# Designs tried in a protein design run: peptides against a protein of PDB entry 4KTY. Part 158

Target 1, 266 residues: chain A of PDB entry 4KTY
Amino acid sequence: YVLNDIGVIFYGEVNDIKTRSWSYGQFEDGILDTCLYVMDRAQMDLSGRGNPIKVSRVGSAMVNAKDDEGVLVGSWDNIYAYGVPPSAWTGSVDILLEYRSSENPVRYGQCWVFAGVFNTFLRCLGIPARIVTNYFSAHDNDANLQMDIFLEEDGNVNSKLTKDSVWNYHCWNEAWMTRPDLPVGFGGWQAVDSTPQENSDGMYRCGPASVQAIKHGHVCFQFDAPFVFAEVNSDLIYITAKKDGTHVVENVDATHIGKLIVTKQI

## One batch from the design tools (peptide; made by RFdiffusion4, then SolubleMPNN)

Design b2_p23_3_s1 (from b2_p23_3, 13 letters changed)
Fold by OpenDDE base, seed 4:
Structure b2_p23_3_s1 (fold): chain B 266 residues (1-266), chain A 23 residues (1-23)
Amino acid sequence: as target 1 above (266 residues)
Amino acid sequence: LVATYTVPNKDVQSKVEIKTSYS
């Protein structure tokens, strides 16, 4: 296989798919060194740096700034007053080099920026990786594998009763590796996500989650399979919160989440 | 129950707005 240093990232809407170019720059000067620096900042043992499972998991944590002063600070409030708007980035190189130079998290990123930088990180370290875009991507905040939508008795949504939400789109990565820690057949593409969404055993990280495992409903397999599963498969559960505190399921929409998953083949 | 899904900004990652009503 040949690893491309320029890619395309899908975004927009399912009915209006858009693409943006992204320069990964995994072969550019200083980028590999920066990736090694990232692992150094993570205090990753040298012995683990050859293990794509450990590397991808560490990468998912370190590409975001949460917990460990990693590479990118996320922002979704459209202010971006103290940095670069996410849409202004065109590749990973400037971000990584800034991180290496400043030794401080770079502002700002959203999912595709995280995914772009993470893709560079993985590829630099010899891990085949690609970016995946999921339209109508669920964010299951309470790990119940469903997207809860609570309604008042009058039928209006009460957004205060759950932290569950749906992204218009979400980008994450798939990394190719063997999974000797899983049953036979669950190697190959592994979902990994550096966008800080949920805490996974003490850190904002996600994966590697076996794509095959998720596809076959094996959400018990490490790491973070339930979360990834929910991103693409959650049912929308409309629940009426009664005045007496009881909950009544009014409707279930099993077709809305994960309407389209797009990736460019490597 | 009728649900309406609105994407506030397709150019950035944003939360889908869900509105419901009884008809």
Scores: peptide ipSAE 0.645, ipTM 0.951, DockQ to the pose 0.896
Fold by OpenDDE base, seed 3:
Structure b2_p23_3_s1 (fold): chain B 266 residues (1-266), chain A 23 residues (1-23)
Amino acid sequence: as target 1 above (266 residues)
Amino acid sequence: LVATYTVPNKDVQSKVEIKTSYS
């Protein structure tokens, strides 16, 4: 099949949806070689390189620099002092070629940059892939499938106790594959995410998580289904932390997380 | 309890600012 070399990534806000062009460049010179190099850096055996489950999971780890000196260093502090601001990137090619040339992680990325590069990686290796944008995307920090917002007794948010957070938007990828390791019906699109958010069994990676499983609330299936489920379906739980150490639920907001999920069909 | 959700910068990925108060 022929895949588009240029795509559109959705971002912004649910009430002000924006788009940016992204050049995947999966057919550009040196890009496939770089993707193979990425798998070499991951020390991935040749026998596993034909398995989209293993490839996508390795890719989710290697597109971010954490743990393994992968492709991209994330930055969300608006400084970007030692590299390229995430918004300055227009495609995957320059990033991947810089990585291959320097053999060092490239600075800097945010979710759409990670997703763009990861999309190139997957497509280069023959895995159908698309980018998904989730507005008001939850970041569950303690794997309890809810956003715990702790409040002081005066009603203000206790930022010290509140570890969970919500992205204005978050981009990740869906990759098409069969899942013989899962029950029948849970193949097809799999959520995979290279943005370093949470540690998954020893390294920052995410997926593949069956989209069908997530849609039906099956969070027990590998990999990282609870985290992906929480990204799109968490309730905001407002909890007052009393001085005596007790917690009281003040409010529950089930309307804000996952307001809109946008993707293009492949 | 009233919660307000503010996006500080729409052009980049950022954490939503959640502010709460009793009304």
Scores: peptide ipSAE 0.643, ipTM 0.951, DockQ to the pose 0.908
Fold by OpenDDE base, seed 2:
Structure b2_p23_3_s1 (fold): chain B 266 residues (1-266), chain A 23 residues (1-23)
Amino acid sequence: as target 1 above (266 residues)
Amino acid sequence: LVATYTVPNKDVQSKVEIKTSYS
C-alpha cells in the first residue's frame, strides 16, 4: 500500500463542503520516535505493539490529553489563549514534535486535528488509515442509540435536560486491520476516534469498531460500536418532559443525523 | 412541532443549535 504524506480533510457544511490539506509527515525525522514515545507513555507492553487492535485503541486514548496526558488538548469554546488555535495547524509534525520535546499535552485541537495526528500515528506504525468526515454527527452521551431532545411544555428545547448533541461535522479515522476477535467478515476498515467524546471502559477513547458491523447494525461487537453507530444513524427523538415527570414523544427525525459521510477511497 | 437546525460556524467543529416551535 501507499502511505501519503499529505491528505485532504473534509469539513464545513453538507451544502458547502470544504477541504483542508493536512501534512501527516509520518516519515519526517522524529515522528516515528514520537509515536513510540506515545506508546511508552501509555505503558503499552511490547507484545501488544504489534497488534493493530491494541495499537489503534491505545492511540485513540493517547492522541487526546484526557486521562493520560496524551498528545492534544481539545477546545471547543473558541478561546485558545494558551496555545495554538485548532485551525492554525497544517499538519501533525509540529504537534507531535512539540509533544515529544515538552512531554506535555499540546493545545489545541478539534476533531480534524485529532484525526490528523491520529492518522499520522497509525500510518507511522504501518497501519493503513484514513480520515472520515461525518456531517451532522451525533454525540450520544448515554448509549441509547438515539438523540434525546427534551422539550419544555411550551415546545422550546430544555437545554438542561438535553445532554445529547449534534456536531456540525465530526472527523475520525478508519484503520485497516484483521479482527480475529470478531466473527469472519468484520475485519477491514475499523472506526477509531481520538477526539475525547465519551468514556469507554475507563478512558476517553473509541474503537476499533468494525465498519462492516456498524453498516449492518451489529452494535454488540467491540469496541464502542454503539457510539459509532449513533454518530451516523441516530434518530432525533423530541420528548416533552411533563411537570409530573412523564415523557411524551412529540416527534422523531430519522433523516438528520449522518447526512453525509466522506472519506477518500483507498 | 417544527425543528430548525443552525450551524453558526462551519469552519470549526461546533454543536448544532436546535430550536423547536409548535408554530
Scores: peptide ipSAE 0.640, ipTM 0.952, DockQ to the pose 0.888
Fold by OpenDDE base, seed 1:
Structure b2_p23_3_s1 (fold): chain B 266 residues (1-266), chain A 23 residues (1-23)
Amino acid sequence: as target 1 above (266 residues)
Amino acid sequence: LVATYTVPNKDVQSKVEIKTSYS
């Protein structure tokens, strides 16, 4: 999880799982220097650079360009007019070296590109890390642990009121570390995510969230456990918004979020 | 209420299209 510089990332659909190769290249020339540069751009204190909790949280913020002119600009509109299409990248090295050279965010990435670059960052700094793919991954915009799908009275989805959404798949990272800031038993794998999705205490970042805590329904522990929990375990709530302002729950679907979570086990 | 879930493109990250109807 630290020494392997080539991997596979799962994508596609739950009924048609696909894999793509990704070169992490954490040992290539200039990559460690670039990772240190990223922490310098974040103005991270030297005392915190040895703490995997702080490093992974800073990394989750800095691998995306939002807030802090970090590494990657995301694009999901299928245009990519001013950069490289996300599917054209085959590894982290070219992205990180371009960022170091230009000192400007690199265009463009989607979840697996963010996860690939973030994986390089973590492994380069000695943090064991892997990429996780979640199929039918929920994006809960208000951390209420459910997907609120609002309907018109005729039964059609009201896209204006419906703010929550579901990714066909989403990739994020798990980083191995102790969590002395949490109760006993919640160390080990921690979910961290550099894809810009939601604001966490003023920045687009996510984690580290204890996988063990989430698995046992403990979402009160830092960081961002409610959001990660919702990605894999939220119910779809179909709500009719009536003209009189009342809401009526029409249906609940507990089967279509987090259908499969896949990671490469080495 | 019947809901259908469709994936526009399996090769990229995309939002699932959810369509509903009464039957």
Scores: peptide ipSAE 0.648, ipTM 0.952, DockQ to the pose 0.908

Design b2_p23_3_s2 (from b2_p23_3, 13 letters changed)
Fold by OpenDDE base, seed 4:
Structure b2_p23_3_s2 (fold): chain B 266 residues (1-266), chain A 23 residues (1-23)
Amino acid sequence: as target 1 above (266 residues)
Amino acid sequence: LVTTYTVPNKDVQSEVEISTSYS
């Protein structure tokens, strides 16, 4: 007798933590088949489907629609006219079944929707997975491991000088696996993220990145460790852009990013 | 430099608004 667990996803802000229920439905009819279909759409070799490293990385790419007509189209502009508002979803089942039926990306998702669907995908394929919420999650767009905030000489922010941003919160997944491709000790929880944030070697995907590696500052380890590291540990660097084109660091805030990381216990 | 962080909408994923001013 297999039970379908209803998960809890944290969101909101650090001073007002909220929770939403999410039904993963990994044992519901058609869901496993849909997960296999996703891997088929990714043209994933059968031999690779038993490797959680490859599976999680492919899943990271395929749960978002970018590049490969994957499962979910993200929308952050509050315009959901051609689909379902992200907040209206309550679980993965409807999304995955719609994808399987229509064979077209489903609209729309945001981080927790991506994470929810990705969690289902991972669990369906026998990969232990959980959702992680990071409050004040940095989006390092230029891979410099810091969040750049540019200022005019008058002290006002100039948002045009960088694409770096900070999410109020961001949800991604951690998947449990061995990492024989990494040094001993860097298996276990791996950060994987299907929310389309950055291009990783040709497509919007993220991970698996060893949580232990990141924790110990080993950002050189595959995959996408610098990005994940930046999400949770970036310093906010306030830089004045001088008229002569020079940059001067005015302030550094090392406490703001990753104020709280929350996940349920397995 | 005074910094202000504003969360526009906590119910959805949104970018934090960062503003600054000199004291």
Scores: peptide ipSAE 0.612, ipTM 0.945, DockQ to the pose 0.883
Fold by OpenDDE base, seed 5:
Structure b2_p23_3_s2 (fold): chain B 266 residues (1-266), chain A 23 residues (1-23)
Amino acid sequence: as target 1 above (266 residues)
Amino acid sequence: LVTTYTVPNKDVQSEVEISTSYS
């Protein structure tokens, strides 16, 4: 999880699982310097750079360009005229070296690109890390731990009222660390995510969230446990918004979020 | 309520298309 410089990232669909190779290149020339540069750009205190909790949280913010001119600009509109299409990247090295050279965000990434670069960042700094792919990954944008799908009275989805969404797949990272800031037993793998999805205490970042805490429903533990929990465990709640302003729950689907979570074992 | 989930593109990250009907 630290020494491997080549990996496999899962994507596609549950019924058609696909893999892509990704070169992390954490030992390539200039990569460590770039990781240090990233922390410099984040204005991270030297005292915090030895703390994997702080490092992973800063990394989750800085691997995306939002807020702080971090490494990668995300794009999901299939228009990549001013950069490299996300699918064209084969590893982290070119992205990180371009960022270091240009000192400007690199275009473009999607979840696996963010996860790939973030994995390099973590491993380069000696933090054991792996990429996780979640199929049918929920994006809860109102922190209620459910996917609210609003319906018109005719039964069609009201896309204007429906703010929550579901990714066909989403990739994020798990980083191994102790969590002295949490109760005993909630160290180990921590979910961290650099794909810009939600604002967390002022920045587009996510984690570290204890995988053990999430697994056992302890969503009150820092950081961003409710969001990560929702990604893998949300129910789809179909709600009819009546013209009189009342809401009626029409259906609950607990079968389609987080159908499969895949990570490569070493 | 009938729900249909469609994955529009497996090669990139994309939102699942959710459609519903009473028939």
Scores: peptide ipSAE 0.626, ipTM 0.948, DockQ to the pose 0.877
Fold by OpenDDE base, seed 1:
Structure b2_p23_3_s2 (fold): chain B 266 residues (1-266), chain A 23 residues (1-23)
Amino acid sequence: as target 1 above (266 residues)
Amino acid sequence: LVTTYTVPNKDVQSEVEISTSYS
C-alpha cells in the first residue's frame, strides 16, 4: 500500500461538509524518533511494540496529555492563552517535534488535531490508518448506549442532570490490523481514539474496537466497543425527571446520532 | 414535545445545543 503524508480531514456540519488539509509528515526528520519516544514515555515493553493492538491502545492514551503527560492538551472552551489555537495547526510535525523538544504536553488540540497526530503515530509504526469524521457524534458518559436528555417538568432541558452530550462532529482513527484476540471476522479496521473523552480501564484511551463487531452490534468485544457504538448509534432519550423521583420517557429520537460517517480512502 | 438541534459553530468541534418545548 501507499502511505500519503498529506491528507484531508472532514469537518463542519452534515448539511455543510467542509475539509481541511493536514500534513501527517510521517517521513519528516525526527518524527519516527518522536513516535518511539512516545512509546518510551509510556514505558511500553519492547515485546509489545510489535503488536498493533497494544501499540494502538498505548497510542490512544499517549497522544492525549491526560494521565501520562502525553502529547496534546485539549481545549474546547475557546481559551487558548497558553498555547496555539487548535485551528492554527496544519499538521503533525510541529506538534510532535515540540513535544520531543520540550518533553511537555503541547497546547492545544481538538478532535481533528488529536486524530491527525495519532494518524502520524500509527503510520510511522507501520499501522495502516485513516481519519474518520462522525457528524452528530454522541458522548455517552455512563455506558448505557443511549443519550439521556433530562427534562424539567415544564419541558425544558435540565442541563444539570443531563451529562451526555453530542458533538457537532468528532474525528477519530481507524487502524487496520488482525484481531487474533477476537472471534474470526472481527479483524480489519479498528476504531481508535486519542481525544480524551472517557476513562477506559484506568486511562483516557479508546480502542481498538472492531468496526465489524460494532456494525453488527457486538459490543462485548474489547476494547471500548460500547462507547464507540454509542458514538454512532445512540438514541436520544428525552426523560422527564419528576419531583417525586420518577422518570418518564417523553420522546425517543433515533435519527440524529451518527447521521454521516466520512473517511478518505487510503 | 418539540426538539430543536442547533450547531453553534461549524468550524470547530462544539457541542450541539438541544432545546425542547411543549407545543
Scores: peptide ipSAE 0.624, ipTM 0.949, DockQ to the pose 0.905
Fold by OpenDDE base, seed 3:
Structure b2_p23_3_s2 (fold): chain B 266 residues (1-266), chain A 23 residues (1-23)
Amino acid sequence: as target 1 above (266 residues)
Amino acid sequence: LVTTYTVPNKDVQSEVEISTSYS
């Protein structure tokens, strides 16, 4: 989880699981220096740089370009004219070295690119880390732990009212650390995510969220446990917005979100 | 209510298309 510099990232769909190789390259020339540079850009206090909780949270913010001119610019509109298509990347090294050289965000990434670069960052700094792929991954937009799908009275989806969405798949990271800030038993693997999805106390970042806490429904623990919980456990709630302003629940689908969560044991 | 989930592109990260109908 620290020494392996080549990995496999799962993607595709549940019925057609695919894999791509990813070179983390945490031992390549300039990569550690770049990771330190990232923390410098974040203006992270030296005293916090030895704390995996703080480091992973800062990393989740800085691997994406939002807020702080971090490493990667995301693009999901299939327009990559001013950079490299996400699928063209094969590892973290070129991305990180470009960032260090240009001192500007690198274009472009999607979830596995973010996760790949973030994995390098964590491993460079001695934090055991792995990439996790969640198929049918919910993006809860309003932090209510459910996916609200609004319907017109004719039964069609109201795209204007529906703000929540579901990714075909989403990749994030799990980092191994103790959590002295949480009750006993909630250390170990922590979900952290550098793909910019939701604002967390002023920045696009996510985690560390205790995997054990999430598995047991403890979403009150820092950081961002409700969001991560929703990614894997949200029910799809189909709601008709009536003309009179009332809402009627038409259906509940508790089976689609988080159909499969995969990680390679490396 | 019938719900249909469609994955338009599984090679990249993309939103699942959710469609509904009463029949």
Scores: peptide ipSAE 0.621, ipTM 0.948, DockQ to the pose 0.871

Design b2_p23_3_s3 (from b2_p23_3, 12 letters changed)
Fold by OpenDDE base, seed 4:
Structure b2_p23_3_s3 (fold): chain B 266 residues (1-266), chain A 23 residues (1-23)
Amino acid sequence: as target 1 above (266 residues)
Amino acid sequence: LVATYTVPNKDVQSKVEITTSYS
């Protein structure tokens, strides 16, 4: 007797936390086959399919359409004319089955949709997984572990000087696995993210990054620990761009990013 | 320096708007 759980995904803002239900449907007909198909599309070696490190990393790449015609096309510009608005999805099943049927990326997703589908993928393949929501989630675009906010001399923000940004919230996944490739103690929950945010060694993918490693500041550990670290722990650095080209740090806010991280228990 | 953080749409994933001004 096996039941599919309906998950809860947190979103909204820190002062107004909201929840949405999500049906993972990892045991629904065709879903496992679709997950295998995803790995086939990734041309993943059969020998690696039993390795949760490789599987989760491939999954993080393939759940998004970038690079490899993976499952979901993201859209953050409120233009959904050629597909389904991200908010219209209620679970992973329809998305995955559409992908399998059409053999083309499904439109459209945002972070929770990516995370939902990725959660299904992981669970289908026997990897314990959960969705994590981070409020005020930084997007460090230049891998300097800080969120740069550039100011003109008059104090106004100049958004053209950096691609760094902050999401109101961001959802990614944590997958449970051993990490024999890391020192002892850095197994367990690993952050993995299929939302296409940054290129990681040639592909839009993220993780697995050891949660414990990140907590202890070991951002040098594979994979993508600096990016994940920045998502939850970046300082907001307010920098005045002087007319002479010099930069002056005006202020540092070390408390704003990652104000709240929420996840359901497994 | 005063910073203001505005969430444009909490129902979707969106970029926080950060504005600043001097007193």
Scores: peptide ipSAE 0.640, ipTM 0.950, DockQ to the pose 0.894
Fold by OpenDDE base, seed 1:
Structure b2_p23_3_s3 (fold): chain B 266 residues (1-266), chain A 23 residues (1-23)
Amino acid sequence: as target 1 above (266 residues)
Amino acid sequence: LVATYTVPNKDVQSKVEITTSYS
């Protein structure tokens, strides 16, 4: 989880799982220096750089460009006129070296690109890390642990009211660390995510969230456990918004979100 | 209520299209 510099990232669909190669390149010239530079740009105190909790949280913020001129700019609208299409990247090295050289965010990434670069960052700093792919990954925008699909009275989806959404797949990272800030048993793998999805206490970042805590429904522990829980466990709630302002639950689908969570053994 | 889930492109990260109808 630290020594491998080439990996495989899962994508596609549950019934048609695909893989892409990704070169992490944590041992390539200039990469460690760039990771240190990232922490410098974050103005991370030196005393915190030895703490994997702080490092992974800062990394989740800095691998995306939002808030802090971090590494990668995301694009999901198929418009890549001012950069490189996400699918053109084959590894972290070119991205990180471009960031170090230009000192400006690199365009463009999607979840696996963010996860790939973040994986390099974590491994460079001695934190065991892996990439996880979640198929039918929920994006809960209001932290209510469910996917609210609003319907018109005619039964069609109301796209204006429906703010929650589902990714066909989403990639994030798991980092191995102790969690002395949490109750006993909630160390080990921690979910961290650098893809900018939701604001977490003032920044687009996510985690570390205890995988064990989430598996047991404990979403009260820092950081961002409710969001990660929702990504994998949300029910789809179909709600008719009536003209009189009342809401009626028409259906509940508990079978689609988080259909499959995949990670390779590295 | 019947819901249909469509993945428009498996090769990139994209939002699932959800369509619904009665009957």
Scores: peptide ipSAE 0.647, ipTM 0.954, DockQ to the pose 0.906
Fold by OpenDDE base, seed 3:
Structure b2_p23_3_s3 (fold): chain B 266 residues (1-266), chain A 23 residues (1-23)
Amino acid sequence: as target 1 above (266 residues)
Amino acid sequence: LVATYTVPNKDVQSKVEITTSYS
C-alpha cells in the first residue's frame, strides 16, 4: 500500500474554493517514533495499539493539547504571539518533531493543521486516512442535532443565549477500518476529528464515527455520531426568547449547513 | 424574519456571522 507524503487541503468558502499543500512526512526521520511517543504519552495499552478503532480515538484526543498535553494548541482569536500562526505551517513534520523535542504542546493550530497532523499520525500507524473539508460546518454544543439561534423580541440575535455556532469551513479526517463493534455495513470510512470542539466522555476527542451510519441517519452508534451528523446536517432553528420566558420558533433554515463536503481520494 | 450569513475571513477557520431582522 502506497501512502502519499504530500496532500492538498481544501478551505475557503463554497463560492471560492481554495487549496493548500500539506506535507504529511510520514516517512521522515523521527516521525514514526514521534507517533509512538504520542501513544506513550496517552498511556495507551500495548494491546490496543493494533486496533485502529482505539488508535484513531486516542489520536483524536492526543493531536490536540487539551486534557492530556497533546500535540497542538488551537487558537481562533487571531492571537499567535507565543507561537507560529496556523497559516504558517506547511506540513506535519516540524510540528511533530517540535513536540517530540520539547515534550510540550506546539502553538498554534486550526482545523486544517489538526487534520494534517492527525493524517500523518494515522498514516504512520498504517491506517488509511484522508482529510475532509465541510463548508458551513455546524458546531452543536448541546447535542440536540440542531443549531439553536436565539433572537430578541426585536429580531436581533441574542448572542448570550446562542451557544451553537457555524464554522465557515471545518477540516477533519476519515480513517478506513472495519467496525466489528457495529452492525454489518458500517465499516469503511470513519470520521475522526482532533480539533478540540466538544467533550466526548471526559476529553476533547471525536470518533471514529461511521460515515455510512451518518449518511443513513444512524446517530446511535459509537463514537460521537450525533456530533458528526450535526456538523453536516443541522437545521438552523431561529427561536425568539420572549420576555415571559417562552420560546417561539420563528424560522427554520435547512439549506446552509454542510453545503459542500470535499475530500480527495486516497 | 430574514437571516444573513457572513463569512468574516475565508483564509482561516472562523465562525460565520449570523444577523437577523424582520422584513
Scores: peptide ipSAE 0.644, ipTM 0.952, DockQ to the pose 0.909
Fold by OpenDDE base, seed 5:
Structure b2_p23_3_s3 (fold): chain B 266 residues (1-266), chain A 23 residues (1-23)
Amino acid sequence: as target 1 above (266 residues)
Amino acid sequence: LVATYTVPNKDVQSKVEITTSYS
């Protein structure tokens, strides 16, 4: 999880799983220097750079351009006139070296690009890391651990009231580390995500969230466990919002979110 | 209530389209 410089990222649909190769290139010339540069841009204290908890959290913030002019600008509108389409990237090296040379965010990325670059960052700094793909990945934007789908009285989805959404697939990272800040048993794999989705204590970042904690429903543990939990386990709650302000739960679907979670084994 | 889930593009990350009907 540290030494491999080429990987496979899963994408597509649960009934039509696809793979793309990704060159991490953590040992290529200039990549370590770029990772250090990223931490410099984050104004990360030297004392924190040896702590994988702090490093992974800073990385989750800095791999995306939001807030801090980090590495990658996300785009999901299929218009990439001022950069490289996300699907055109084949690895992390070109992205990181462009960021280092230009000192400006690189365009453009989507989840697997963010995850690929973040994986390089983590591995380059000696943190074991892997990419995880979650099919039908929920995006809970109000931290209630469920996907609220609001309906009109006629049964159609009210897109204006419905703020939560579901990705066809989403890629993030798991990083291996001890968690002395958590109770015993919640070290190991930690979910971290550099794709800008939600604000976490002042900036777009996510994790590290203990995979074991999430697996056992301990969403109170730092960092961002509720959000990660919702990505893989939230129910779809269909709610009729009546004109009189009454909310009625019409249906609950527990079968679609997090249908499949895939990661490559070493 | 019947919900339909549509994945518009498998090659890129995109939001699932959810449509519902009482029929």
Scores: peptide ipSAE 0.650, ipTM 0.953, DockQ to the pose 0.889

